# Ledger of designs, part 1: peptides against a protein of PDB entry 2XVC

Every score and structure here is a prediction.

Target 1, 50 residues: chain A of PDB entry 2XVC
Amino acid sequence: ITERELLDYIVNNGGFLDIEHFSKVYGVEKQEVVKLLEALKNKGLIAVES
Unless a header shows other numbers, all headers, positions and changes below count from the first letter of the chain.
Peptide ipSAE was made for these designs. It is ipSAE averaged over its two directions, with the distance scale d0 held at 1.0 Angstrom where the peptide's residues are scored. Compare it between designs on one protein only; published cut-offs may not apply.
The geometry check fails a fold that doesn't show the stated peptide or that is severely misdrawn somewhere.

## One batch from the design tools (peptide; made by RFdiffusion4; aimed at target 1 V11 E49)

Design b1_p8_2 (failed a check: near_copy:native)
Pose (drawn by RFdiffusion4):
Structure b1_p8_2 (pose): chain A 50 residues (1-50), chain P 8 residues (1-8)
Amino acid sequence: as target 1 above (50 residues)
Amino acid sequence: PLRIRVLV
């Protein structure tokens, strides 16, 4: 998936992401989700919590 | 699980 798709998903999910659940449902490797989250964080597009 | 604030 693209960074845009993950961001859209996060916004539509009320700013929440369960990496384990996401990986299971959407078939994206956990490390790929983490990689996409870092890119979004480094572009200043998201503030990560918890 | 993470909580995320979108800044855009």

Design b1_p8_5 (failed a check: near_copy:native)
Pose (drawn by RFdiffusion4):
Structure b1_p8_5 (pose): chain A 50 residues (1-50), chain P 8 residues (1-8)
Amino acid sequence: as target 1 above (50 residues)
Amino acid sequence: PLRIKVLV
């Protein structure tokens, strides 16, 4: 998936992401989800919590 | 699980 798709998902999910659940449902490797989250964080597009 | 604030 693209960074845009993950961001859209996060916004539509009320700013929440369960990486384990997401990986299971959408078939994206956990490390790929993490890689996409880092890119979003480094572009200043998201503030990550917890 | 993560909580995320979108900044855009």

Design b1_p8_6 (failed a check: a repeat of another design)
Pose (drawn by RFdiffusion4):
Structure b1_p8_6 (pose): chain A 50 residues (1-50), chain P 8 residues (1-8)
Amino acid sequence: as target 1 above (50 residues)
Amino acid sequence: PLRIKVLV
């Protein structure tokens, strides 16, 4: 998936992401989700919590 | 599980 898709998903999910659940449902490797989250964080597009 | 604020 693209960074845009993950961001859209996070916004539509009320700013929440369960990496384990997301990986299971959407078939994206956990490390790929993490990689996409880091890119979004480094572009200043998201503030990560917890 | 993460909580995320979108800054856009």

Design b1_p8_8 (failed a check: near_copy:native)
Pose (drawn by RFdiffusion4):
Formats: C-alpha cells, structure tokens, sequence
Structure b1_p8_8 (pose): chain A 50 residues (1-50), chain P 8 residues (1-8)
C-alpha cells in the first residue's frame, strides 16, 4: 500500500492503528506498516502516540 | 496499537 492509503485509513479509523490487526486484515507485512508510518512521521504528516 | 494525530 501507499503512504496516502495508510494515512487515509488512519484518518478514517479515527486516528487509530493496530499494526497487528491491520497486518492481518490487509495483508501488509508488519515491518512494511512500520516503514510507512516512519515516512509519514518524518514528513510531519502524523504525530504518533502510545 | 497506536493513537495518531493527523497534522494535515
């Protein structure tokens, strides 16, 4: 998936992401989700919590 | 699980 897609998903999910659940449902490797989240964070597009 | 603020 693209960064845009993950961001759209996060916004539509009320700003929440369960990496384990997401990986299971959407078939994206956990490390690929982490990689996409880091890119979003480094672009200043998201503030990560918890 | 993460809580995320979108800054856009």
Amino acid sequence: as target 1 above (50 residues)
Amino acid sequence: PLHIKVLV

## One batch from the design tools (peptide; aimed at target 1 V48)

Design b1_p9_5 (made by RFdiffusion4)
Pose (drawn by RFdiffusion4):
Structure b1_p9_5 (pose): chain A 50 residues (1-50), chain P 9 residues (1-9)
Amino acid sequence: as target 1 above (50 residues)
Amino acid sequence: PLRIKVLKR
């Protein structure tokens, strides 16, 4: 998936992401989800919590 | 699980 897709998903999910659940449902490797989240974080597009 | 604040789109 693209960074845009993950961001859209996060916004539509009320700013929440369960990496384990997401990986299971959407078939994206956990490390690929993490990689996409780092790119979003480094572009200043998201503030990560918890 | 993470909580995320969107700063930009």

Design b1_p9_5_s1 (made by RFdiffusion4, then SolubleMPNN; from b1_p9_5 with P1M R3K)
Fold by OpenDDE base, seed 1:
Structure b1_p9_5_s1 (fold): chain B 50 residues (1-50), chain A 9 residues (1-9)
Amino acid sequence: as target 1 above (50 residues)
Amino acid sequence: MLKIKVLKR
């Protein structure tokens, strides 16, 4: 999964992300999802609110 | 579950 694909998923899901669910459905390790989120945050593309 | 604000894309 790319940063763009994860960003588009977050947008399409109303800004909600369940990392556990996402990992199970898409076969992506939780650590890789977190790494992609950190990259998106560092680029100023997202803010994590809760 | 995380709540994420999308700032730009």
Scores: peptide ipSAE 0.753, ipTM 0.925, DockQ to the pose 0.904
OpenDDE base, seeds 2, 3, 4, 5: peptide ipSAE 0.752, 0.751, 0.751, 0.751; ipTM 0.924, 0.924, 0.924, 0.924

## One batch from the design tools (peptide; made by RFdiffusion4, then SolubleMPNN; aimed at target 1 L37 G44 E49; its pose is not in this set)

Design b1_p10_5_s2
Fold by OpenDDE base, seed 2:
Structure b1_p10_5_s2 (fold): chain B 50 residues (1-50), chain A 10 residues (1-10)
Amino acid sequence: as target 1 above (50 residues)
Amino acid sequence: MKLRIKKIEK
């Protein structure tokens, strides 16, 4: 999965991301999801809240 | 882990 694909997923999902659910459904390692989020955040494209 | 993510408009 690419950064753009993950960003599009998040937007289409109303701005919510369940890393556990995403990993299970799409077969992407949780570490890879986090890596992509960190890249998006470092580029100033997203803000992560919890 | 469930996150709320905001796309930043530039």
Scores: peptide ipSAE 0.694, ipTM 0.889, DockQ to the pose 0.927
OpenDDE base, seeds 1, 3, 4, 5: peptide ipSAE 0.650, 0.692, 0.691, 0.572; ipTM 0.867, 0.889, 0.888, 0.830

Design b1_p10_7_s1
Fold by OpenDDE base, seed 2:
Structure b1_p10_7_s1 (fold): chain B 50 residues (1-50), chain A 10 residues (1-10)
Amino acid sequence: as target 1 above (50 residues)
Amino acid sequence: MKLRIKKIEK
């Protein structure tokens, strides 16, 4: 999965991301999801809240 | 882990 694909997923999902659910459904390692989020955040494209 | 993510408009 690419950064753009993950960003599009998040937007289409109303701005919510369940890393556990995403990993299970799409077969992407949780570490890879986090890596992509960190890249998006470092580029100033997203803000992560919890 | 469930996150709320905001796309930043530039």
Scores: peptide ipSAE 0.694, ipTM 0.889, DockQ to the pose 0.928
OpenDDE base, seeds 1, 3, 4, 5: peptide ipSAE 0.650, 0.692, 0.691, 0.572; ipTM 0.867, 0.889, 0.888, 0.830

## One batch from the design tools (peptide; aimed at target 1 L17 K30 I46)

Design b1_p11_6 (made by RFdiffusion4)
Pose (drawn by RFdiffusion4):
Structure b1_p11_6 (pose): chain A 50 residues (1-50), chain P 11 residues (1-11)
Amino acid sequence: as target 1 above (50 residues)
Amino acid sequence: YPKLRIKVLKR
């Protein structure tokens, strides 16, 4: 998936992401989800919590 | 792996 897709998902999910659940449902490797989150964070597009 | 709460700063 693209960074845009993950961001759209996060916004539509009320700013929440369960990496384990997301990986299971959407078939994206956990490390790939983490990689996409880091890119979003480094572009200043998201503030990560918890 | 963590469960995250995320604030969107920009789209």

Design b1_p11_6_s1 (made by RFdiffusion4, then SolubleMPNN)
Fold by OpenDDE base, seed 3:
Structure b1_p11_6_s1 (fold): chain B 50 residues (1-50), chain A 11 residues (1-11)
Amino acid sequence: as target 1 above (50 residues)
Amino acid sequence: YPKLRIKVLKR
């Protein structure tokens, strides 16, 4: 999965992301999801609440 | 691994 694909997913999911669920459904390792989120955050594309 | 609330700032 690319950063763009994850970003689009987040948008389409109303801004919510369940890492455990996403990992199971899309076959992406949890570490990879976190890595992608960190990249998006560092680029100023997203802000993570809590 | 929590459920996260994410604000999209740019797309």
Scores: peptide ipSAE 0.715, ipTM 0.896, DockQ to the pose 0.875
OpenDDE base, seeds 1, 2, 4, 5: peptide ipSAE 0.714, 0.715, 0.714, 0.715; ipTM 0.896, 0.897, 0.896, 0.897

Design b1_p11_6_s2 (made by RFdiffusion4, then SolubleMPNN; from b1_p11_6 with R5K R11K)
Fold by OpenDDE base, seed 5:
Structure b1_p11_6_s2 (fold): chain B 50 residues (1-50), chain A 11 residues (1-11)
Amino acid sequence: as target 1 above (50 residues)
Amino acid sequence: YPKLKIKVLKK
């Protein structure tokens, strides 16, 4: 999964992301999801609210 | 890992 694909998923999900669920459904390692989130955050594309 | 709420700042 790309950063853009994850970003689109987040948008379509109203901003909510369950990392465990996402990992199971999409077959992406949890650490990879976190890595992508960190990249998005560092680029100023997202902010984690809770 | 927790369930996260994420604000999209730019797309």
Scores: peptide ipSAE 0.700, ipTM 0.894, DockQ to the pose 0.887
OpenDDE base, seeds 1, 2, 3, 4: peptide ipSAE 0.699, 0.699, 0.698, 0.698; ipTM 0.893, 0.893, 0.892, 0.893

Design b1_p11_6_s3 (made by RFdiffusion4, then SolubleMPNN; from b1_p11_6, 4 letters changed)
Fold by OpenDDE base, seed 4:
Structure b1_p11_6_s3 (fold): chain B 50 residues (1-50), chain A 11 residues (1-11)
Amino acid sequence: as target 1 above (50 residues)
Amino acid sequence: MPKLKIKVLAK
């Protein structure tokens, strides 16, 4: 999965992301999801609120 | 909890 695909998923999911659920459904390692989130945050594209 | 709330700032 790409950063853009993850970003689009977050938008389409109302700004919510369950890493455990996402990992199981999309077959992406949790570490990879976290890596992508950190990249998005570092680029100023997202902010984790809770 | 495990579910994150994320604010999208993109574009």
Scores: peptide ipSAE 0.621, ipTM 0.845, DockQ to the pose 0.732
OpenDDE base, seeds 1, 2, 3, 5: peptide ipSAE 0.620, 0.618, 0.617, 0.618; ipTM 0.845, 0.845, 0.844, 0.845

Design b1_p11_7_s1 (made by RFdiffusion4, then SolubleMPNN; its pose is not in this set)
Fold by OpenDDE base, seed 1:
Structure b1_p11_7_s1 (fold): chain B 50 residues (1-50), chain A 11 residues (1-11)
Amino acid sequence: as target 1 above (50 residues)
Amino acid sequence: SDKLKIKVLKR
């Protein structure tokens, strides 16, 4: 999964992301999801609120 | 679960 694809997913989900659920459904390692989130955050594209 | 609330700032 790409950063753009993850961003689009987050948007389509109203800003909610369950890392465990996402990992199970899409077969992406939790560490990879976190890595992508960090990239998005560092680029100023997202803010993790909680 | 690992549920996060994320604010999308730009896209």
Scores: peptide ipSAE 0.732, ipTM 0.908, DockQ to the pose 0.801
OpenDDE base, seeds 2, 3, 4, 5: peptide ipSAE 0.730, 0.729, 0.723, 0.730; ipTM 0.906, 0.906, 0.903, 0.907

Design b1_p11_7_s2 (made by RFdiffusion4, then SolubleMPNN; its pose is not in this set)
Fold by OpenDDE base, seed 1:
Structure b1_p11_7_s2 (fold): chain B 50 residues (1-50), chain A 11 residues (1-11)
Amino acid sequence: as target 1 above (50 residues)
Amino acid sequence: SNKLKIKVLKR
């Protein structure tokens, strides 16, 4: 999964992301999801609120 | 679960 794909997913989900659920459904390692989130955050594209 | 609330700032 790409950063753009993850961003689009987050948008389509109203800003909510369940890492465990996402990992199970899409077969992406949790560490990879976190890595992508960090990239998005560092680029100023997202803010992780909780 | 590891549920996060994320604010999308730009896209």
Scores: peptide ipSAE 0.724, ipTM 0.901, DockQ to the pose 0.804
OpenDDE base, seeds 2, 3, 4, 5: peptide ipSAE 0.724, 0.723, 0.717, 0.721; ipTM 0.901, 0.899, 0.895, 0.900

Design b1_p11_7_s3 (made by RFdiffusion4, then SolubleMPNN; its pose is not in this set)
Fold by OpenDDE base, seed 2:
Structure b1_p11_7_s3 (fold): chain B 50 residues (1-50), chain A 11 residues (1-11)
Amino acid sequence: as target 1 above (50 residues)
Amino acid sequence: SDRLKIKVLKR
């Protein structure tokens, strides 16, 4: 999965992301999801609120 | 769970 795909998913999911669920459904390691989130955050594309 | 609320700033 790419950063753009994850970003699109987040948008389409109302801004919510369950890392456990996402990992399970899409077969992406939890660490990879976190890595992608950090990349998005570092690029100023997202902010994690809670 | 690992549920997060994310604010999208740019797209």
Scores: peptide ipSAE 0.728, ipTM 0.903, DockQ to the pose 0.802
OpenDDE base, seeds 1, 3, 4, 5: peptide ipSAE 0.723, 0.727, 0.724, 0.723; ipTM 0.899, 0.902, 0.901, 0.900

Design b1_p11_7_s4 (made by RFdiffusion4, then SolubleMPNN; its pose is not in this set)
Fold by OpenDDE base, seed 1:
Structure b1_p11_7_s4 (fold): chain B 50 residues (1-50), chain A 11 residues (1-11)
Amino acid sequence: as target 1 above (50 residues)
Amino acid sequence: SNKLKIKVLKL
């Protein structure tokens, strides 16, 4: 999964991301999801609120 | 589960 694909998913999901659920449904390792989130955050594209 | 609330700042 790409950064843009994850970003689009987050937008389409109302800003919510369940890492455990996403990992199971899309077959992406949890640590990979976290890496993508870190990239998005470092680029100023997202903020993790809770 | 590891549920997060994400604020999208730019598209």
Scores: peptide ipSAE 0.714, ipTM 0.897, DockQ to the pose 0.786
OpenDDE base, seeds 2, 3, 4, 5: peptide ipSAE 0.713, 0.713, 0.713, 0.712; ipTM 0.896, 0.897, 0.895, 0.894

## One batch from the design tools (peptide; aimed at target 1 G15 D18 L45 A47)

Design b1_p12_1 (made by RFdiffusion4)
Pose (drawn by RFdiffusion4):
Order: C-alpha cells, then sequence, then structure tokens
Structure b1_p12_1 (pose): chain A 50 residues (1-50), chain P 12 residues (1-12)
C-alpha cells in the first residue's frame, strides 16, 4: 500500500492503528506498515502516540 | 502494537 492509503486509513479509523490487526486484515507485512508510518512521521504528516 | 495518531498535515 501507499503512504497516502495508510494515512487515509488512519484518518478514517479515528487516528488509530493496530499494526497487528492491520497486518492481519490487509495483508501488509508488519515491517512494511512500520516503514510507511516512519515515512509519514518523517514528513511531519503524523504525530505518533502510545 | 497499538498506536494513536494525530494527523498534522495533508499528504502532498
Amino acid sequence: as target 1 above (50 residues)
Amino acid sequence: MKLRIRKLKDYP
């Protein structure tokens, strides 16, 4: 998936992401989800919590 | 792993 798709998902999910659940449902490797989240974080597009 | 995320900016 693209960074845009993950961001859209996060916004539509009320700013929440369960990496384990997401990986299971959408078939994206956990490390690929993490890689996409870092790119979003480093572009200043998201503030990560917890 | 569970995260709470605040959107700061629109994606370009």

Design b1_p12_1_s1 (made by RFdiffusion4, then SolubleMPNN; from b1_p12_1 with R4K R6K)
Fold by OpenDDE base, seed 3:
Structure b1_p12_1_s1 (fold): chain B 50 residues (1-50), chain A 12 residues (1-12)
Amino acid sequence: as target 1 above (50 residues)
Amino acid sequence: MKLKIKKLKDYP
């Protein structure tokens, strides 16, 4: 999965992301999801609120 | 782990 694909998913899901659920459904390692989130955050594309 | 995320801008 790409950064763009993850961002689109988050937006389409109302801003909510369950890493556990996402990992199981899409077959992406949890650590990879976190890595992508960190990249998005570092680029100023997202903010994690809770 | 459930997160609430805000998009700040469109992907470049």
Scores: peptide ipSAE 0.716, ipTM 0.912, DockQ to the pose 0.931
OpenDDE base, seeds 1, 2, 4, 5: peptide ipSAE 0.714, 0.714, 0.716, 0.713; ipTM 0.911, 0.911, 0.912, 0.911

Design b1_p12_1_s2 (made by RFdiffusion4, then SolubleMPNN; from b1_p12_1 with R4K R6K D10E)
Fold by OpenDDE base, seed 4:
Structure b1_p12_1_s2 (fold): chain B 50 residues (1-50), chain A 12 residues (1-12)
Amino acid sequence: as target 1 above (50 residues)
Amino acid sequence: MKLKIKKLKEYP
């Protein structure tokens, strides 16, 4: 999965992301999801609120 | 872990 694809998923899901659920459903390792989120955050594309 | 995320700008 790419940064763009993850961002699109988050937006389409109302801004909510359950890392464990996402990992199980899409077959992406949790550490990979976290890595992509860190990249998005560091680029100023997202803010994590809770 | 459940997160609430806001998009700040469009993807480049």
Scores: peptide ipSAE 0.707, ipTM 0.910, DockQ to the pose 0.928
OpenDDE base, seeds 1, 2, 3, 5: peptide ipSAE 0.703, 0.704, 0.704, 0.705; ipTM 0.908, 0.909, 0.909, 0.909

Design b1_p12_1_s4 (made by RFdiffusion4, then SolubleMPNN; from b1_p12_1, 4 letters changed)
Fold by OpenDDE base, seed 3:
Structure b1_p12_1_s4 (fold): chain B 50 residues (1-50), chain A 12 residues (1-12)
Amino acid sequence: as target 1 above (50 residues)
Amino acid sequence: MKLKIKKLKEMP
């Protein structure tokens, strides 16, 4: 999964992301999801509210 | 874990 794909998923999901659920459904390691989120955050593309 | 995320800008 790419940063773009993850961002689009989040937006389409109303801004909500359950890392555990996402990992199980899409077969992406939790650590990879976190890595992508950190990249998006560092680029100023997202803010995490929870 | 469950997160609430805001998109701040379009991806370049």
Scores: peptide ipSAE 0.708, ipTM 0.910, DockQ to the pose 0.929
OpenDDE base, seeds 1, 2, 4, 5: peptide ipSAE 0.707, 0.705, 0.704, 0.705; ipTM 0.909, 0.909, 0.908, 0.909

Design b1_p12_7_s4 (made by RFdiffusion4, then SolubleMPNN; its pose is not in this set)
Fold by OpenDDE base, seed 1:
Structure b1_p12_7_s4 (fold): chain B 50 residues (1-50), chain A 12 residues (1-12)
Amino acid sequence: as target 1 above (50 residues)
Amino acid sequence: SNKLKIKVLKPY
């Protein structure tokens, strides 16, 4: 999954992301999801609220 | 689970 695809997923889910659920459903390692989130955050595209 | 709430600041 790409950064853009993850961002689109987040948008479509109203900003909610369950990392464990996402990992299981999409077959992406949790650490990879976190890596993508960090990239999005570092680019100023997202802010994590919880 | 690791459920997060994320604010999208600059959407594509």
Scores: peptide ipSAE 0.706, ipTM 0.895, DockQ to the pose 0.767
OpenDDE base, seeds 2, 3, 4, 5: peptide ipSAE 0.706, 0.705, 0.705, 0.704; ipTM 0.895, 0.894, 0.895, 0.894

Design b1_p12_8 (made by RFdiffusion4)
Pose (drawn by RFdiffusion4):
Structure b1_p12_8 (pose): chain A 50 residues (1-50), chain P 12 residues (1-12)
Amino acid sequence: as target 1 above (50 residues)
Amino acid sequence: SKLRIKVLKPYP
């Protein structure tokens, strides 16, 4: 998936992401989700919590 | 792993 798709998903999910659940449902490797989140964080597009 | 995320900016 693209960074845009993950960001859209996060917004539509009320700013929440369960990486384990996401990986299971959408078939994206956990490390790929993490890689996409880092790119979003480094572009200043998201503030990560917890 | 569970995260709460605040969107600061729209994606370019």

## One batch from the design tools (peptide; aimed at target 1 F16 A47)

Design b2_p13_1_s1 (made by RFdiffusion4, then SolubleMPNN; its pose is not in this set)
Fold by OpenDDE base, seed 1:
Structure b2_p13_1_s1 (fold): chain B 50 residues (1-50), chain A 13 residues (1-13)
Amino acid sequence: as target 1 above (50 residues)
Amino acid sequence: KNKLRIKVLKEMP
């Protein structure tokens, strides 16, 4: 999965992301999802809240 | 469940 694809998913999912759920459904390792989120955050594209 | 709330700050160039 690419940064663009993850970002699009987040937008289409109302700005919410369940990493565990996403990993299970899309077969993407949790570590990879976190890596992509960190990249998006470092580029100033997103802010993450928990 | 542990959902993250993601705020999109700007469009991807």
Scores: peptide ipSAE 0.680, ipTM 0.875, DockQ to the pose 0.757
OpenDDE base, seeds 2, 3, 4, 5: peptide ipSAE 0.679, 0.679, 0.679, 0.679; ipTM 0.875, 0.875, 0.875, 0.875

Design b2_p13_1_s4 (made by RFdiffusion4, then SolubleMPNN; its pose is not in this set)
Fold by OpenDDE base, seed 1:
Structure b2_p13_1_s4 (fold): chain B 50 residues (1-50), chain A 13 residues (1-13)
Amino acid sequence: as target 1 above (50 residues)
Amino acid sequence: KNKLKIKVLKEMP
């Protein structure tokens, strides 16, 4: 999964992301999801509010 | 549940 795809998912999901659920549904390791989130955050694209 | 809330700040180039 790409950063763009994850970002699009987040937008389409109302800004919510359940990492455990996402990992299971899409077959992406949780650590990979976190890595992508950190990349998005470092680029100033997102802020994590939880 | 461990659901994150994420704010999208700007468009991806």
Scores: peptide ipSAE 0.668, ipTM 0.874, DockQ to the pose 0.780
OpenDDE base, seeds 2, 3, 4, 5: peptide ipSAE 0.667, 0.666, 0.667, 0.668; ipTM 0.874, 0.874, 0.875, 0.874

Design b2_p13_2 (made by RFdiffusion4)
Pose (drawn by RFdiffusion4):
Formats: sequence, C-alpha cells, structure tokens
Structure b2_p13_2 (pose): chain A 50 residues (1-50), chain P 13 residues (1-13)
Amino acid sequence: as target 1 above (50 residues)
Amino acid sequence: VKLRIKVLKRIPE
C-alpha cells in the first residue's frame, strides 16, 4: 500500500492503528507498515502516540 | 503494537 492509503486509513479509523490487526486484515507485512509510518512521521504528516 | 495517531498534515494531490 501507499503512504496516502495508510494515512487515509488512519484518519478514517479515528487516528488509530493496530499494526498487528492491520497486518492481519490487509495483508501488509508488519515491517512494511512500520516503514510507511516512519515515512509519514518524517514528512511531519503524523504525530505518533503510545 | 497499537498506536494513537494525530494527523498534522495531509499529503498533497
């Protein structure tokens, strides 16, 4: 998936992401989800919590 | 791994 798709998903999910659940449902490797989150974070598009 | 995330900006089109 693209960074845009993950960001859209996060917004539509009320700013929440369960990486384990997401990987299971959408078939994206956990490390690929982490890689996409880091890119979003480094572009200043998201503030990560917890 | 569970995260709460605040969106600060949107990706331009």

Design b2_p13_3 (made by RFdiffusion4)
Pose (drawn by RFdiffusion4):
Structure b2_p13_3 (pose): chain A 50 residues (1-50), chain P 13 residues (1-13)
Amino acid sequence: as target 1 above (50 residues)
Amino acid sequence: SKLRIKVLKPYPD
């Protein structure tokens, strides 16, 4: 998936992401989800919590 | 792993 798709998903999910659940449902490797989140964070597009 | 995330900006075109 693209960074845009993950960001859209996060917004539509009320700013929440369960990496384990996401990986299971959408078939994206956990490390690929983490890689996409880091890119979003580094672009200043998201503030990560918890 | 569970995260709460605040969106600061829309994704660039």

Design b2_p13_4_s4 (made by RFdiffusion4, then SolubleMPNN; its pose is not in this set)
Fold by OpenDDE base, seed 2:
Structure b2_p13_4_s4 (fold): chain B 50 residues (1-50), chain A 13 residues (1-13)
Amino acid sequence: as target 1 above (50 residues)
Amino acid sequence: MIKVGKYKIKDLR
């Protein structure tokens, strides 16, 4: 998956993502999800859940 | 390093 696809998923999912759930449902390794999330975070597009 | 399981978008607009 791409950063854009993951961002679109987060938006379409009410603004949040559960890494464990996403990994299980979409068959993407948690490490790859985290890598994409860190890229989105560094761009200021997402934040850690508070 | 704390493993965070959930993330959110900063602005949905």
Scores: peptide ipSAE 0.113, ipTM 0.622, DockQ to the pose 0.556
OpenDDE base, seeds 1, 3, 4, 5: peptide ipSAE 0.109, 0.101, 0.105, 0.109; ipTM 0.645, 0.641, 0.633, 0.610; seed 3 fails the geometry check

Design b2_p13_5_s1 (made by RFdiffusion4, then SolubleMPNN; its pose is not in this set)
Fold by OpenDDE base, seed 2:
Structure b2_p13_5_s1 (fold): chain B 50 residues (1-50), chain A 13 residues (1-13)
Amino acid sequence: as target 1 above (50 residues)
Amino acid sequence: SFADKLKIKVLKR
């Protein structure tokens, strides 16, 4: 999964992301999801609210 | 766990 694909998913899901659920459904390691989130955050594309 | 469930604010796309 790419950063853009994850960003689009977050947008389409109303900003909600369940990492455990996402990992199981899309077959992406939780560590990879977190890595992508950190990249998005560092680029100023997202902010983690809670 | 609870830490897996996040609310993300999209700033740019």
Scores: peptide ipSAE 0.680, ipTM 0.870, DockQ to the pose 0.649
OpenDDE base, seeds 1, 3, 4, 5: peptide ipSAE 0.678, 0.678, 0.679, 0.677; ipTM 0.869, 0.870, 0.869, 0.868

Design b2_p13_5_s2 (made by RFdiffusion4, then SolubleMPNN; its pose is not in this set)
Fold by OpenDDE base, seed 2:
Structure b2_p13_5_s2 (fold): chain B 50 residues (1-50), chain A 13 residues (1-13)
Amino acid sequence: as target 1 above (50 residues)
Amino acid sequence: SFADKLRIKVLKR
């Protein structure tokens, strides 16, 4: 999965992300999801609210 | 776990 794909998923999911659920559904390691989130955050594309 | 559930604010897309 790419950063853009994850960003699009977050947008389409109303800003909600369940990493455990996402990992199981899409077959992506939780560590990879976190890595992508950190990349998005570092680029100023997202902020983690809660 | 609780830490798995995140609320994300999208700033740019």
Scores: peptide ipSAE 0.693, ipTM 0.876, DockQ to the pose 0.658
OpenDDE base, seeds 1, 3, 4, 5: peptide ipSAE 0.691, 0.692, 0.692, 0.692; ipTM 0.875, 0.876, 0.876, 0.876

Design b2_p13_6_s1 (made by RFdiffusion4, then SolubleMPNN; its pose is not in this set)
Fold by OpenDDE base, seed 3:
Structure b2_p13_6_s1 (fold): chain B 50 residues (1-50), chain A 13 residues (1-13)
Amino acid sequence: as target 1 above (50 residues)
Amino acid sequence: MKLKIKVTEKGKA
């Protein structure tokens, strides 16, 4: 999954992301999801609210 | 882990 695809997913999901659920559904390793989120955050593309 | 994420205007562009 690309960063843009993950961003679009987050937007379309109302800003919510369940890492465990996402990993299971999309077959992406949890550590990869976290890595993507960290990249997005560092680029100023997202902010984690909770 | 369930997260609430704000996508910035930069991220939406």
Scores: peptide ipSAE 0.756, ipTM 0.927, DockQ to the pose 0.877
OpenDDE base, seeds 1, 2, 4, 5: peptide ipSAE 0.754, 0.755, 0.754, 0.755; ipTM 0.926, 0.927, 0.927, 0.926

Design b2_p13_6_s4 (made by RFdiffusion4, then SolubleMPNN; its pose is not in this set)
Fold by OpenDDE base, seed 5:
Structure b2_p13_6_s4 (fold): chain B 50 residues (1-50), chain A 13 residues (1-13)
Amino acid sequence: as target 1 above (50 residues)
Amino acid sequence: MKLRIKVTEKGKA
C-alpha cells in the first residue's frame, strides 16, 4: 500500500485506524503499517492523537 | 490497536 492510499483510507474512515483490523483486511503486516504511519508523521502529513 | 489520526492540510493536498 502507498502512503497516499493509506492517507485516503484514514480520511474515508473518519480519521480512525485499527492497525490489527487493517492488517488482516489488506494483508499488510502490522510493522509495515506502523512504519508507514511514522513516515507520514515525519513528513508532516499526519498527527497521531490517541 | 485503534488510533485516532489527524490528517493535516498538507496530507490532504
Scores: peptide ipSAE 0.759, ipTM 0.927, DockQ to the pose 0.876
OpenDDE base, seeds 1, 2, 3, 4: peptide ipSAE 0.758, 0.758, 0.757, 0.758; ipTM 0.927, 0.927, 0.927, 0.927

Design b2_p13_7 (made by RFdiffusion4)
Pose (drawn by RFdiffusion4):
Structure b2_p13_7 (pose): chain A 50 residues (1-50), chain P 13 residues (1-13)
Amino acid sequence: as target 1 above (50 residues)
Amino acid sequence: STKLRIKVLKPYP
């Protein structure tokens, strides 16, 4: 998936992401989800919590 | 952590 898709998903999910659940449902490797989250974070597009 | 709360600061370009 693209960074845009993950960001759209996060917004539509009320700003929440369960990496384990996401990986299971959408078939994206956990490390690929982490990689996409880092890119979003480094672009200043998201503030990560918890 | 595998359960994240995330605040969107900016729309994706």

